Peptides against a protein of PDB entry 2V3S. Designs and how they scored, part 9

Target 1, 95 residues: chain A of PDB entry 2V3S
Amino acid sequence: PISLVLRLRNSKKELNDIRFEFTPGRDTAEGVSQELISAGLVDGRDLVIVAANLQKIVEEPQSNRSVTFKLASGVEGSDIPDDGKLIGFAQLSIS

## One batch from the design tools (peptide; aimed at target 1 R19 D27 L36)

Design b2_p13_1_s1 (made by RFdiffusion4, then SolubleMPNN; from b2_p13_1 with R8K)
Fold by OpenDDE base, seed 5:
Structure b2_p13_1_s1 (fold): chain B 95 residues (1-95), chain A 13 residues (1-13)
Amino acid sequence: as target 1 above (95 residues)
Amino acid sequence: SSVTSNGKTFTIE
């Protein structure tokens, strides 16, 4: 399996690393993204962007070691989005 | 901590 880390800010605006495995041929990017949402770790509005970037990283994990992407849920927030600080952004990486 | 959703486990650090 592929060991992944999803880094994003929690409801207290603290950075958390969410670790999980992805097994090609068993897991799907959209399926795992849905479970992240069901677990309360990802906002439901971010399904599309999380799934797209999860697919990107798992299809070529050797070349796509890290991907940073804008969250739909972050656009409506009061904080100014910042990819460097992961404000309104999340990051997926190979652990 | 960890959370499991439909058999998929996520560990929060």
Scores: peptide ipSAE 0.821, ipTM 0.965, DockQ to the pose 0.969
OpenDDE base, seeds 1, 2, 3, 4: peptide ipSAE 0.821, 0.821, 0.821, 0.819; ipTM 0.965, 0.965, 0.965, 0.965

Design b2_p13_1_s2 (made by RFdiffusion4, then SolubleMPNN; from b2_p13_1 with N6G R8K)
Fold by OpenDDE base, seed 2:
Structure b2_p13_1_s2 (fold): chain B 95 residues (1-95), chain A 13 residues (1-13)
Amino acid sequence: as target 1 above (95 residues)
Amino acid sequence: SSVTSGGKTFTIE
């Protein structure tokens, strides 16, 4: 399996690392993204962008070691999006 | 902490 870390700010705006595994042939990017949402770890509005970037990193994990992406949920927030501070952005990386 | 959803386990740090 591929060991991944999703770095994302929680509801208290605290940066957390969410660790999980992805098993090709068993897991799908959209399926795992849906479970992140069901677990309350990702906003439902971010399904598409999380799934797309999860797919990107798992299809070529040796080349795509880290991907940072803008959250749809962050656009509507009160804070100004900032990729460096991961405000309105999240990061997926290979553990 | 950890949470499991649909058989997938997520560990939060």
Scores: peptide ipSAE 0.830, ipTM 0.967, DockQ to the pose 0.941
OpenDDE base, seeds 1, 3, 4, 5: peptide ipSAE 0.830, 0.829, 0.830, 0.830; ipTM 0.967, 0.967, 0.967, 0.967

Design b2_p13_1_s3 (made by RFdiffusion4, then SolubleMPNN; from b2_p13_1 with S1A N6G R8K)
Fold by OpenDDE base, seed 1:
Structure b2_p13_1_s3 (fold): chain B 95 residues (1-95), chain A 13 residues (1-13)
Amino acid sequence: as target 1 above (95 residues)
Amino acid sequence: ASVTSGGKTFTIE
């Protein structure tokens, strides 16, 4: 399995690393993203972007060691999006 | 902490 880390800010705006495994052929990017949402770890509005980037990293994990992407949920937030601070952005990386 | 959903376990640090 592929060991992944999703780094994003929680509801208190604290950075968290969410670790999980992805098994190609058993897991799907869409399915795992839905579980992240069901677990309350990802905003439902971010399903599409999380799934797209999860797919990107798991299809070529040796080439795509890290991907940072803009969250749909962050666009309408009070804080100005900042990819360096992961404000309105999240990051997926290979553990 | 850890959360399990749909057979997937997520560990939060």
Scores: peptide ipSAE 0.824, ipTM 0.965, DockQ to the pose 0.946
OpenDDE base, seeds 2, 3, 4, 5: peptide ipSAE 0.823, 0.822, 0.823, 0.823; ipTM 0.965, 0.965, 0.965, 0.965

Design b2_p13_1_s4 (made by RFdiffusion4, then SolubleMPNN; from b2_p13_1, 4 letters changed)
Fold by OpenDDE base, seed 1:
Structure b2_p13_1_s4 (fold): chain B 95 residues (1-95), chain A 13 residues (1-13)
Amino acid sequence: as target 1 above (95 residues)
Amino acid sequence: SSVTSGGKTFEIS
C-alpha cells in the first residue's frame, strides 16, 4: 500500500497531518475522498479537488511525491488563500 | 487520534 499524508487546517485553523494508506486495485481516489468527508476531515465541497489530486499522486507516486492544491471550501473563507501557509490549500504527500 | 470510515482508518496528528 501507499502511505499518504494529507495536511490541512482543521476547524480551529490548526494544521493537521492525516495519515492513511491507499491500496491500488482496492481503493479508489473518489472512494477514499468520500471517506475523508464522511469522517469530517474534509469539506464536502472539496470532493472533486481532493479526489483529483489523490488520483494524481497514487498513479505516479515516485514522480508526484507531493501535491498542493486549492480547496473549494477556502475560496469563500474570510482568510486570504495562501499555499505556503496552507490557508485555503491542502497538501497530499507520500509518507 | 484516529477515525475510521468505511473501513478506512485515518490517523490525525
Scores: peptide ipSAE 0.831, ipTM 0.967, DockQ to the pose 0.947
OpenDDE base, seeds 2, 3, 4, 5: peptide ipSAE 0.830, 0.830, 0.831, 0.830; ipTM 0.967, 0.967, 0.967, 0.967

Design b2_p13_2 (made by RFdiffusion4)
Pose (drawn by RFdiffusion4):
Structure b2_p13_2 (pose): chain A 95 residues (1-95), chain P 13 residues (1-13)
Amino acid sequence: as target 1 above (95 residues)
Amino acid sequence: SPNEITMERPPRP
């Protein structure tokens, strides 16, 4: 199992670290991303980008310690995207 | 500092 953290801002624009495990061979990037969306933790528009970056970090957790990516939900949403401030972006990382 | 929360996941078969 891999101990992972999804870091992104909540609806109040507060930064949060979401802690979860991923078990290779049992879980899939798509499945876990859907779990994040059904839990209301990730916007449904972000399924593809989150799944892609989850796959990236879980296939080589030794190489990819952190991945920062754009949110499809944050492309035009009142605040300009800013990767430094994780506005319109999120980050997956190894714990 | 960012707040910490834990993801709740459905059980596994």

Design b2_p13_2_s1 (made by RFdiffusion4, then SolubleMPNN; from b2_p13_2, 7 letters changed)
Fold by OpenDDE base, seed 5:
Structure b2_p13_2_s1 (fold): chain B 95 residues (1-95), chain A 13 residues (1-13)
Amino acid sequence: as target 1 above (95 residues)
Amino acid sequence: SAKVLDFVRPPRP
């Protein structure tokens, strides 16, 4: 299995590293993304972007060690999106 | 500093 970390801010704007595993051939990017949403760790509006970037990182984990992407849920917030501070952005990386 | 959380995935069917 591939060990991954999803870094994003929670409802209190606190930075969290969510560790989880992905098994190629058994898991799908969309399926795991839906699990994260069901657990309340990812906003449902971010299904598409999380799944797309999860697919990107697991298809070639040695080449795609880290991906940072804009969250759909972050656009409507009062805070200005900032990829460096992960405001309105999340990051997936290989553990 | 980030807080580390372990996501326990649901069991597979």
Scores: peptide ipSAE 0.752, ipTM 0.941, DockQ to the pose 0.877
OpenDDE base, seeds 1, 2, 3, 4: peptide ipSAE 0.752, 0.751, 0.750, 0.751; ipTM 0.941, 0.941, 0.941, 0.941

Design b2_p13_2_s2 (made by RFdiffusion4, then SolubleMPNN; from b2_p13_2, 8 letters changed)
Fold by OpenDDE base, seed 1:
Structure b2_p13_2_s2 (fold): chain B 95 residues (1-95), chain A 13 residues (1-13)
Amino acid sequence: as target 1 above (95 residues)
Amino acid sequence: SASVLDAVFPPRP
């Protein structure tokens, strides 16, 4: 399986690292994303963007070691999105 | 099957 880390800020604006595995041929990007949402770790509004980037990283994990992407849930927030600080952004990487 | 999710604190550099 592919070992992944999703880094994003929680409701207290603290950075969290969420480690999980992805098994090609058994798991799907959307399925795993749904699990993250069901666990309360990802906002439901971010299903599409998380799944898209998860798909991107697992299809070529050797080339796509890390991807940073804008969260839909962060766009309307009071804080200005910042990819460097992961404000309104999340990062998915190969561990 | 469900994926194993593990939150790590604090995050690594």
Scores: peptide ipSAE 0.099, ipTM 0.754, DockQ to the pose 0.142
OpenDDE base, seeds 2, 3, 4, 5: peptide ipSAE 0.073, 0.093, 0.052, 0.062; ipTM 0.748, 0.752, 0.723, 0.727

Design b2_p13_2_s3 (made by RFdiffusion4, then SolubleMPNN; from b2_p13_2, 6 letters changed)
Fold by OpenDDE base, seed 1:
Structure b2_p13_2_s3 (fold): chain B 95 residues (1-95), chain A 13 residues (1-13)
Amino acid sequence: as target 1 above (95 residues)
Amino acid sequence: SAKVIDFVRPPRP
């Protein structure tokens, strides 16, 4: 399986590295994203963007070692989105 | 630094 890390801030704005595995041919990007949401680790509003970027990484993990993307849940937050600080952004990377 | 969380995925059906 592919070992991945999803880096994003929790409700307390603390940075978390969520480590999980993805098995090509058995898992789907949308399915795993739904699992993350069900576990309370990802906001449900972010299903589409997380799944899209998860798909991007797992389709070419050797080339796409890291992707940073804007969260739908972060757009209307009190903090201004910032990809460098991962405010309103998340990052997926190959472990 | 970031807190590390090991996400144990639910069993496949």
Scores: peptide ipSAE 0.772, ipTM 0.943, DockQ to the pose 0.847
OpenDDE base, seeds 2, 3, 4, 5: peptide ipSAE 0.771, 0.771, 0.771, 0.772; ipTM 0.943, 0.942, 0.942, 0.942

Design b2_p13_2_s4 (made by RFdiffusion4, then SolubleMPNN; from b2_p13_2, 8 letters changed)
Fold by OpenDDE base, seed 2:
Structure b2_p13_2_s4 (fold): chain B 95 residues (1-95), chain A 13 residues (1-13)
Amino acid sequence: as target 1 above (95 residues)
Amino acid sequence: SASVQDAVFPPRP
């Protein structure tokens, strides 16, 4: 399995690393993303972008070691998005 | 500086 870390801020704006595994052929990017949403770890509005970037990283994990992407949920928030601070952004990386 | 919280998903025994 591929060991991944999803780094993003929780509702308290605290930075969290969510570690999870992805098994090609068993897991799907959308399925795992839906599970993250169901667990309250990802905003439902971010399904598409999380799934897309998860797919990107798992299809070529040796080349795509890290991806940082803008969250849909962060656009309408009170804080200005900032990829460096992961405000309105999340990061997926190979553990 | 900001601290990083860590969690494993899904939870395992």
Scores: peptide ipSAE 0.269, ipTM 0.805, DockQ to the pose 0.283
OpenDDE base, seeds 1, 3, 4, 5: peptide ipSAE 0.261, 0.266, 0.268, 0.267; ipTM 0.802, 0.803, 0.807, 0.809

Design b2_p13_3 (made by RFdiffusion4)
Pose (drawn by RFdiffusion4):
Order: structure tokens, then C-alpha cells, then sequence
Structure b2_p13_3 (pose): chain A 95 residues (1-95), chain P 13 residues (1-13)
């Protein structure tokens, strides 16, 4: 199992670290991303990008300690995207 | 910090 953190801003624009485990051979990037969406933790528009970056981090958790990516939900949403401030971006990392 | 429960699809601080 891999101990992972999804860092992104909530609806109030507050930064949060979401802790979860991923078990290779049991879980899939798509499945877990759908879980994040059904839990209301990730916007549904972000399924593809989150699944892609989850796959990247879980295939080589030794190489990829952190991945930062754009949110499809944040492309035009009132605040300009800013990766430094995790606005319109999120980050997956190994715990 | 939030702790996500994947079985119930809920989370806590």
C-alpha cells in the first residue's frame, strides 16, 4: 500500500491535505478518482486529470514523490490559475 | 488535514 496525500483548496478556498491509501493490484487510478468525486472532495470535471496523475504517482512511487497538475474545474473559475498557490491546481504526494 | 474513509465515502478533520 501507498500512503498518499491530495492537496487542494476546498469550496471556501482553504488549503486541505486529504490522506488516503492506495493498494496496487486492488485499486485503480480511475476507481479511486471516482471515489474522490463521489465523496465530494474532487470536482467531477477533474476525473481524467486526477486519474492520470494518480496513475503517475502510483506506478513509480519511488521516482514521483510529488505531482502538481491543473484542474479542469479551475480553468476559468473567477480566480486565475496559480500553481504556486494551488489555485486551479492540485498536488498528489507520497506521505 | 482530512482523513478520507473510502468505504463510506466520507471524511473527517
Amino acid sequence: as target 1 above (95 residues)
Amino acid sequence: TLFFDRSTLTFSS

Design b2_p13_3_s1 (made by RFdiffusion4, then SolubleMPNN; from b2_p13_3, 5 letters changed)
Fold by OpenDDE base, seed 1:
Structure b2_p13_3_s1 (fold): chain B 95 residues (1-95), chain A 13 residues (1-13)
Amino acid sequence: as target 1 above (95 residues)
Amino acid sequence: TLIFDRETLTYTE
């Protein structure tokens, strides 16, 4: 399986690294994204963007070592989105 | 760092 890290801020604005595995041919990007949402680790509004970027990284993990993307849940927040600080952004990377 | 267990849909620190 592919070992991944999802880095994003929780409701307390604390940056967390969430480690999980993905097995190509068994798992789907959307399915795993839904699991992350079910566990309360990802906002439900971010299903589409997380799944899209998870798909991107697992399709070519050797080339796509890290992807940073804008969260739908971060757009209407009080803090201005900032990809460098991962405010309103999340990052997926190969562990 | 949190470890997400996909079998239980829980995580541990």
Scores: peptide ipSAE 0.822, ipTM 0.965, DockQ to the pose 0.921
OpenDDE base, seeds 2, 3, 4, 5: peptide ipSAE 0.821, 0.821, 0.821, 0.821; ipTM 0.965, 0.965, 0.965, 0.965

Design b2_p13_3_s2 (made by RFdiffusion4, then SolubleMPNN; from b2_p13_3, 5 letters changed)
Fold by OpenDDE base, seed 5:
Structure b2_p13_3_s2 (fold): chain B 95 residues (1-95), chain A 13 residues (1-13)
Amino acid sequence: as target 1 above (95 residues)
Amino acid sequence: TLIFDRETLSYSE
């Protein structure tokens, strides 16, 4: 399996690293993203963007070691989105 | 760091 880390801010705006595994051929990017949402770790509005970027990283994990992407849930937040600070952005990376 | 258990849909530090 591929060991991944999803880095994003929680409801208190604190950065968390969420470790999880992905097995190509068994798991789907959309399915795993839905699991993260079900666990309350990802906002439901971010299903599409998380799934798209998860797919990107798992299809070529040797080349795509890290991807940073804008969250739909962050656009309506009080803080201005900032990819460097992961405000309104999240990051997926290979462990 | 949180470890996500996909079988239980839960996480722990």
Scores: peptide ipSAE 0.818, ipTM 0.964, DockQ to the pose 0.924
OpenDDE base, seeds 1, 2, 3, 4: peptide ipSAE 0.817, 0.817, 0.817, 0.817; ipTM 0.964, 0.964, 0.964, 0.964

Design b2_p13_3_s3 (made by RFdiffusion4, then SolubleMPNN; from b2_p13_3, 5 letters changed)
Fold by OpenDDE base, seed 5:
Structure b2_p13_3_s3 (fold): chain B 95 residues (1-95), chain A 13 residues (1-13)
Amino acid sequence: as target 1 above (95 residues)
Amino acid sequence: TLIFDRETLTYTK
């Protein structure tokens, strides 16, 4: 399996690393993204963007070591989105 | 760091 880390801020604006595994051929990007949402780790509004970027990283993990993407849930927040600080952004990376 | 258990849909720190 591919070992991944999803880095994003929680409701307290604290940055967390979430480790999980993905097995190509068994798992789907959308399915795993839905599991993350079900666990309360990802906002439901971010299903599409998380799934798209998860698909990107697992299709070529050797080349796509890290991807940073804008969260739909972060657009309406009070803080200005910032990919460097992961404000309104999340990051997926190969562990 | 949180470890996500996909079987139980829970996580541990």
Scores: peptide ipSAE 0.818, ipTM 0.965, DockQ to the pose 0.925
OpenDDE base, seeds 1, 2, 3, 4: peptide ipSAE 0.817, 0.817, 0.817, 0.817; ipTM 0.965, 0.965, 0.965, 0.965

Design b2_p13_3_s4 (made by RFdiffusion4, then SolubleMPNN; from b2_p13_3, 4 letters changed)
Fold by OpenDDE base, seed 1:
Structure b2_p13_3_s4 (fold): chain B 95 residues (1-95), chain A 13 residues (1-13)
Amino acid sequence: as target 1 above (95 residues)
Amino acid sequence: TLFFDRETLSYSA
């Protein structure tokens, strides 16, 4: 399996690294994204963007070692989105 | 770091 890290700020704005595995041919990007949402680790509004970027990283993990993307849940937040600080952004990377 | 267990849909530090 592919070992991944989702770096994401929680509701208290604390940055967390969420480690999980993905097995190509068995798992789907949308399915795993839904699991992350079910566990309360990802906002439901972010299903589409998380799934899209998870698909991107697992299709070419040797080339796409890290992807950073804007969260739908962060657009209307009190803080201005900032990809460098991962405010309103999340990052997926290969462990 | 949090470890997400997909079998149980839970996580732990």
Scores: peptide ipSAE 0.821, ipTM 0.965, DockQ to the pose 0.918
OpenDDE base, seeds 2, 3, 4, 5: peptide ipSAE 0.821, 0.820, 0.820, 0.821; ipTM 0.965, 0.965, 0.965, 0.965

Design b2_p13_4 (made by RFdiffusion4)
Pose (drawn by RFdiffusion4):
Structure b2_p13_4 (pose): chain A 95 residues (1-95), chain P 13 residues (1-13)
Amino acid sequence: as target 1 above (95 residues)
Amino acid sequence: SEILMERSSWRHL
């Protein structure tokens, strides 16, 4: 199992670290991304980008300690995207 | 803050 953290801003624009485990051979990037969406923790528009970056970090957790990516939900949403401030971006990291 | 997620459920830490 891999201990992972998804860092992103909530609806109030507050930064949060969401802790979860991923078990290779049992879980899939798509499945877990759907779980994040059904839990209301990730916007449904972000399924593809989150699944892609989850796959990246779980295939080589030794190489990829952190991945930061754009949110499809944040492309035009009132605040300009800013990767430094995790606005319109999120980050997956190894715990 | 921090959140723990398990499947489609989660709670604040």

Design b2_p13_4_s1 (made by RFdiffusion4, then SolubleMPNN; from b2_p13_4, 7 letters changed)
Fold by OpenDDE base, seed 4:
Structure b2_p13_4_s1 (fold): chain B 95 residues (1-95), chain A 13 residues (1-13)
Amino acid sequence: as target 1 above (95 residues)
Amino acid sequence: GEIEMSGTSYREL
């Protein structure tokens, strides 16, 4: 399995590292993303972008060690998006 | 699958 870390801010704007495994052939990017949403760790509005970037990293984990992407949930928020601070952005990386 | 979350923190990246 591929060991992954999703780094993003919670509702209190605090950074969290969410660790999970992805097994090719058993798991799907959308399925795992839905689990993250069901656990309350990812906003439902971010299903598409999380799944897309999860797919990107698991299809070539040796080449795609880290991806940072803009969250849909952060666009209409009061905070200005900033990829360097992971405000309105999240980061997936290989553990 | 199994999901594990770390403690909360704030730091600049």
Scores: peptide ipSAE 0.088, ipTM 0.701, DockQ to the pose 0.149
OpenDDE base, seeds 1, 2, 3, 5: peptide ipSAE 0.076, 0.078, 0.077, 0.078; ipTM 0.734, 0.737, 0.735, 0.731

Design b2_p13_4_s2 (made by RFdiffusion4, then SolubleMPNN; from b2_p13_4, 8 letters changed)
Fold by OpenDDE base, seed 4:
Structure b2_p13_4_s2 (fold): chain B 95 residues (1-95), chain A 13 residues (1-13)
Amino acid sequence: as target 1 above (95 residues)
Amino acid sequence: GELLQRGTEWREL
């Protein structure tokens, strides 16, 4: 399996690393993203963008070592989005 | 559950 880390701020705006595995041929990007949402680790509004970037990284894990993307949940939040501070952004990387 | 089977864990930075 592919070991991944999703760096994401929680509801308290605290930065967390979420480690999980992805098995090609068994898992789907959307399915795993839905699991993360169901566990309360990802905002439901971010299903599409998380799944899209998860798909991107697992397609070529040796080439796509890290991807940073804008969250839908961060657009209408009280904080100004900032990719450097991962405010309104998340980062997915190969462990 | 699926999360446990996946070995999902997290930590605060």
Scores: peptide ipSAE 0.433, ipTM 0.825, DockQ to the pose 0.144
OpenDDE base, seeds 1, 2, 3, 5: peptide ipSAE 0.428, 0.429, 0.344, 0.429; ipTM 0.818, 0.826, 0.741, 0.819

Design b2_p13_4_s3 (made by RFdiffusion4, then SolubleMPNN; from b2_p13_4, 7 letters changed)
Fold by OpenDDE base, seed 4:
Order: sequence, then structure tokens, then C-alpha cells
Structure b2_p13_4_s3 (fold): chain B 95 residues (1-95), chain A 13 residues (1-13)
Amino acid sequence: as target 1 above (95 residues)
Amino acid sequence: GEILMSGTSYSEL
């Protein structure tokens, strides 16, 4: 399996590293993303963007070692999005 | 599958 880390801020605006595995041929990007949402770790509004970037990283994990992407949930908040600070952004990386 | 919150940190907002 592919070992991944999702770094994003929680409701207290604290950064968390969430480790999970992805097994090609058994798991799907959308399915794993739904699990992250069900666990309360990802906002439901971010299903599409998380799944898209998860798919990107797992299709070529040797080439796509890290991806940072804008969250839909971050646009509506009062904080200004910032990819460097992961405000309104999340980061997926290969562990 | 397995999901583990393995670490926490913070940065300026």
C-alpha cells in the first residue's frame, strides 16, 4: 500500500498530520476521501478537490511526492487563504 | 481503512 500524510488545519486552526494508506486496485480516491470526511477530518465540501489530488498522487507516487491544493471550505471563511501557511489549503504527501 | 492522526503543529495565521 501507499502510505500518505494529509496535512491540514482543524477547527481550532491547528495543523494536523493525518496518516492513512491507499491500496491501488482496492481503494478509490473518492472512497478514501469519504472516509476522511466521515471521520470528521475533512470538510464535506472538499470531497471533490481532495479526491482529485489524492488520485493525482497515487497514480504516480514516485513523481508526485507532494501536492498542495486549495480547499473549497477555506474560501468562505474569514481567514485569507495562504498556501504557505496552509490556510484554506491542504497538503498531501507520500510518507 | 486505517486513519491515524500522527502529529500536530501550528503556524501563524
Scores: peptide ipSAE 0.097, ipTM 0.674, DockQ to the pose 0.144
OpenDDE base, seeds 1, 2, 3, 5: peptide ipSAE 0.093, 0.096, 0.096, 0.082; ipTM 0.669, 0.673, 0.673, 0.717

Design b2_p13_4_s4 (made by RFdiffusion4, then SolubleMPNN; from b2_p13_4, 7 letters changed)
Fold by OpenDDE base, seed 1:
Structure b2_p13_4_s4 (fold): chain B 95 residues (1-95), chain A 13 residues (1-13)
Amino acid sequence: as target 1 above (95 residues)
Amino acid sequence: GEILQRGTSYRDL
């Protein structure tokens, strides 16, 4: 399986790493993303973007070691989105 | 129905 880390800010705006595995041929990007949402780890509004980027990283994990992407849930917040600070952005990486 | 949750580890940065 592919060992992944999802880095994003929690409700207290603190950065956290969430580690999980993805098994090609058994798991789907959307399915795993839905599980993350069900666990309360990802905002439901971010299903599409998380799944898209999860798909991107698992299709070529040796080349796509890290992907940073804009969250749909982040555009409405008071903080200006910033990929460097992961404000309104999340990062998936191969652990 | 069945509640599915993937095993995860979580840490503050």
Scores: peptide ipSAE 0.051, ipTM 0.673, DockQ to the pose 0.096
OpenDDE base, seeds 2, 3, 4, 5: peptide ipSAE 0.050, 0.046, 0.051, 0.047; ipTM 0.682, 0.675, 0.672, 0.676

Design b2_p13_5 (made by RFdiffusion4)
Pose (drawn by RFdiffusion4):
Structure b2_p13_5 (pose): chain A 95 residues (1-95), chain P 13 residues (1-13)
Amino acid sequence: as target 1 above (95 residues)
Amino acid sequence: RQTALTATGERIN
């Protein structure tokens, strides 16, 4: 199992670290991304990008310690995207 | 995990 953290801002624009495990051979990037969406932790528009970056980090957790990516939900949503501030972006990292 | 994620979603949002 891999101990992972999804870092992103909540609806109040507060930064949060969401801790979860991923078990290769049992879990899939798509399945876990759907779980994040069904839990209300990730916007449904972000399924594809979150799944793609989850797959990237889980296939080589030795190489990819951190991945920062755009949110499809944050493309035009009142605040300009800013990767430094994690506005319109999120980050997956190994714990 | 699904329960833990839902509980976290309810707490922070």

Design b2_p13_5_s1 (made by RFdiffusion4, then SolubleMPNN; from b2_p13_5, 6 letters changed)
Fold by OpenDDE base, seed 4:
Structure b2_p13_5_s1 (fold): chain B 95 residues (1-95), chain A 13 residues (1-13)
Amino acid sequence: as target 1 above (95 residues)
Amino acid sequence: RAAELKALGEKIN
């Protein structure tokens, strides 16, 4: 399986790493994203963007080592989005 | 599935 790390902030604005595995041919990007949401690790509003970027990284894991993307849940927050500080953004990378 | 959460100790005020 592919070992992945999703770096993002929780509701308290604390930065966390979420480590999980993805098995090509068995798992789907949307399915794994739904599991992360069900576990309370990802906001449900971010299903589409997380799944899209998860698909991107697992299709070419040797080339796409890291992707940073804007969260739908961060747009309406009180803080201005910032990809460098991962405010309203998340980063997915190969472990 | 198994997922591991690790706090990095960095917070935005």
Scores: peptide ipSAE 0.611, ipTM 0.942, DockQ to the pose 0.130
OpenDDE base, seeds 1, 2, 3, 5: peptide ipSAE 0.609, 0.609, 0.607, 0.608; ipTM 0.942, 0.942, 0.942, 0.942

Design b2_p13_5_s2 (made by RFdiffusion4, then SolubleMPNN; from b2_p13_5, 8 letters changed)
Fold by OpenDDE base, seed 4:
Structure b2_p13_5_s2 (fold): chain B 95 residues (1-95), chain A 13 residues (1-13)
Amino acid sequence: as target 1 above (95 residues)
Amino acid sequence: RAEELKELGEKLN
């Protein structure tokens, strides 16, 4: 399996690393993303963007070691989105 | 699996 880390800010705006595995041929990007949402780790509004970027990283994990992407849930927040600080952005990386 | 992610997969930076 592929060992992944999702780095994003929680409701207290604290950075957290969420570690999980992805097994090609068994797991799907959308399915795992739905599990992350069900666990309360990802906002439901971010299903599409998380799934798209998860698919990108698992299709070529040797080449795509890290991807950073804009969250739909961060657009209308009080804080201005910033990819460097992961405000309104999340990062997926290979462990 | 969702609970496993929540309980075992979270690390504070």
Scores: peptide ipSAE 0.034, ipTM 0.653, DockQ to the pose 0.349
OpenDDE base, seeds 1, 2, 3, 5: peptide ipSAE 0.027, 0.028, 0.033, 0.033; ipTM 0.612, 0.623, 0.643, 0.647

Design b2_p13_5_s3 (made by RFdiffusion4, then SolubleMPNN; from b2_p13_5, 7 letters changed)
Fold by OpenDDE base, seed 5:
Structure b2_p13_5_s3 (fold): chain B 95 residues (1-95), chain A 13 residues (1-13)
Amino acid sequence: as target 1 above (95 residues)
Amino acid sequence: RREELEALGKKIN
Protein backbone atom coordinates (compact mmCIF):
# COMPACT_ATOMS: atom_id res chain seq x y z
CA PRO B 1 0.00 0.00 0.00
CA ILE B 2 0.92 3.64 -0.48
CA SER B 3 1.30 5.61 2.75
CA LEU B 4 -0.07 9.12 2.36
CA VAL B 5 -0.40 12.27 4.41
CA LEU B 6 -3.08 14.86 3.81
CA ARG B 7 -2.11 18.19 5.32
CA LEU B 8 -4.82 20.80 5.67
CA ARG B 9 -6.24 23.27 8.14
CA ASN B 10 -9.06 22.26 10.43
CA SER B 11 -12.05 24.37 11.42
CA LYS B 12 -9.83 26.25 13.86
CA LYS B 13 -7.42 27.04 11.02
CA GLU B 14 -4.82 24.75 12.58
CA LEU B 15 -2.67 22.59 10.33
CA ASN B 16 -3.37 18.88 10.68
CA ASP B 17 -1.79 15.82 9.15
CA ILE B 18 -4.11 12.98 8.24
CA ARG B 19 -2.29 9.71 7.61
CA PHE B 20 -3.84 6.92 5.59
CA GLU B 21 -2.96 4.11 3.24
CA PHE B 22 -4.06 3.63 -0.33
CA THR B 23 -4.03 0.19 -1.90
CA PRO B 24 -4.06 0.28 -5.69
CA GLY B 25 -6.57 -2.09 -7.19
CA ARG B 26 -8.67 -2.11 -4.03
CA ASP B 27 -9.09 1.56 -3.20
CA THR B 28 -10.26 4.31 -5.52
CA ALA B 29 -9.37 7.97 -5.25
CA GLU B 30 -12.99 8.99 -5.08
CA GLY B 31 -13.82 6.29 -2.55
CA VAL B 32 -11.05 7.29 -0.18
CA SER B 33 -11.94 10.95 -0.63
CA GLN B 34 -15.49 10.16 0.35
CA GLU B 35 -14.19 8.43 3.46
CA LEU B 36 -12.20 11.53 4.35
CA ILE B 37 -15.34 13.61 4.00
CA SER B 38 -17.40 11.16 6.01
CA ALA B 39 -14.81 11.33 8.78
CA GLY B 40 -15.20 15.11 8.86
CA LEU B 41 -11.64 15.65 7.73
CA VAL B 42 -12.45 17.15 4.34
CA ASP B 43 -15.23 19.51 3.33
CA GLY B 44 -17.77 17.88 1.07
CA ARG B 45 -17.33 20.65 -1.46
CA ASP B 46 -13.75 19.48 -1.94
CA LEU B 47 -14.57 15.95 -3.09
CA VAL B 48 -13.68 16.55 -6.72
CA ILE B 49 -10.38 18.32 -6.17
CA VAL B 50 -9.21 15.94 -3.45
CA ALA B 51 -10.09 12.90 -5.53
CA ALA B 52 -8.36 14.31 -8.59
CA ASN B 53 -5.15 15.01 -6.73
CA LEU B 54 -5.26 11.75 -4.83
CA GLN B 55 -5.56 9.97 -8.17
CA LYS B 56 -2.61 11.95 -9.47
CA ILE B 57 -0.33 11.05 -6.60
CA VAL B 58 -1.23 7.36 -6.45
CA GLU B 59 -0.86 6.74 -10.17
CA GLU B 60 2.74 7.97 -10.11
CA PRO B 61 3.88 8.01 -6.48
CA GLN B 62 7.55 7.89 -7.45
CA SER B 63 7.25 11.07 -9.51
CA ASN B 64 4.52 12.86 -7.58
CA ARG B 65 5.88 12.92 -4.05
CA SER B 66 3.76 15.92 -3.14
CA VAL B 67 0.81 17.75 -4.64
CA THR B 68 -0.72 21.00 -3.40
CA PHE B 69 -4.13 22.02 -4.61
CA LYS B 70 -6.75 24.69 -4.14
CA LEU B 71 -9.81 23.82 -2.11
CA ALA B 72 -13.25 24.81 -3.28
CA SER B 73 -14.18 25.40 0.34
CA GLY B 74 -11.32 27.85 0.72
CA VAL B 75 -12.51 30.18 -2.01
CA GLU B 76 -15.48 31.26 0.05
CA GLY B 77 -13.47 31.72 3.21
CA SER B 78 -12.51 35.01 4.75
CA ASP B 79 -8.79 34.48 4.34
CA ILE B 80 -7.00 34.97 1.07
CA PRO B 81 -5.91 31.62 -0.37
CA ASP B 82 -2.20 30.95 -0.01
CA ASP B 83 -0.57 27.72 -1.12
CA GLY B 84 2.55 28.36 0.93
CA LYS B 85 0.58 28.66 4.14
CA LEU B 86 -2.02 26.11 3.05
CA ILE B 87 -4.80 28.64 3.42
CA GLY B 88 -7.53 27.51 1.09
CA PHE B 89 -5.13 24.82 -0.09
CA ALA B 90 -4.35 21.28 0.96
CA GLN B 91 -1.35 19.07 0.37
CA LEU B 92 -1.07 15.36 -0.30
CA SER B 93 2.31 13.75 0.08
CA ILE B 94 3.91 10.34 0.16
CA SER B 95 4.78 9.41 3.73
CA ARG A 1 -11.06 3.23 7.52
CA ARG A 2 -13.09 6.13 8.91
CA GLU A 3 -12.30 5.48 12.54
CA GLU A 4 -8.65 5.04 11.73
CA LEU A 5 -8.61 8.26 9.72
CA GLU A 6 -10.02 10.21 12.63
CA ALA A 7 -7.59 8.64 15.07
CA LEU A 8 -4.63 9.40 12.84
CA GLY A 9 -5.35 13.10 12.56
CA LYS A 10 -2.56 15.02 14.23
CA LYS A 11 -2.05 18.71 14.80
CA ILE A 12 1.08 20.19 13.33
CA ASN A 13 2.85 22.36 15.91
Scores: peptide ipSAE 0.081, ipTM 0.754, DockQ to the pose 0.332
OpenDDE base, seeds 1, 2, 3, 4: peptide ipSAE 0.080, 0.079, 0.050, 0.075; ipTM 0.753, 0.754, 0.676, 0.744

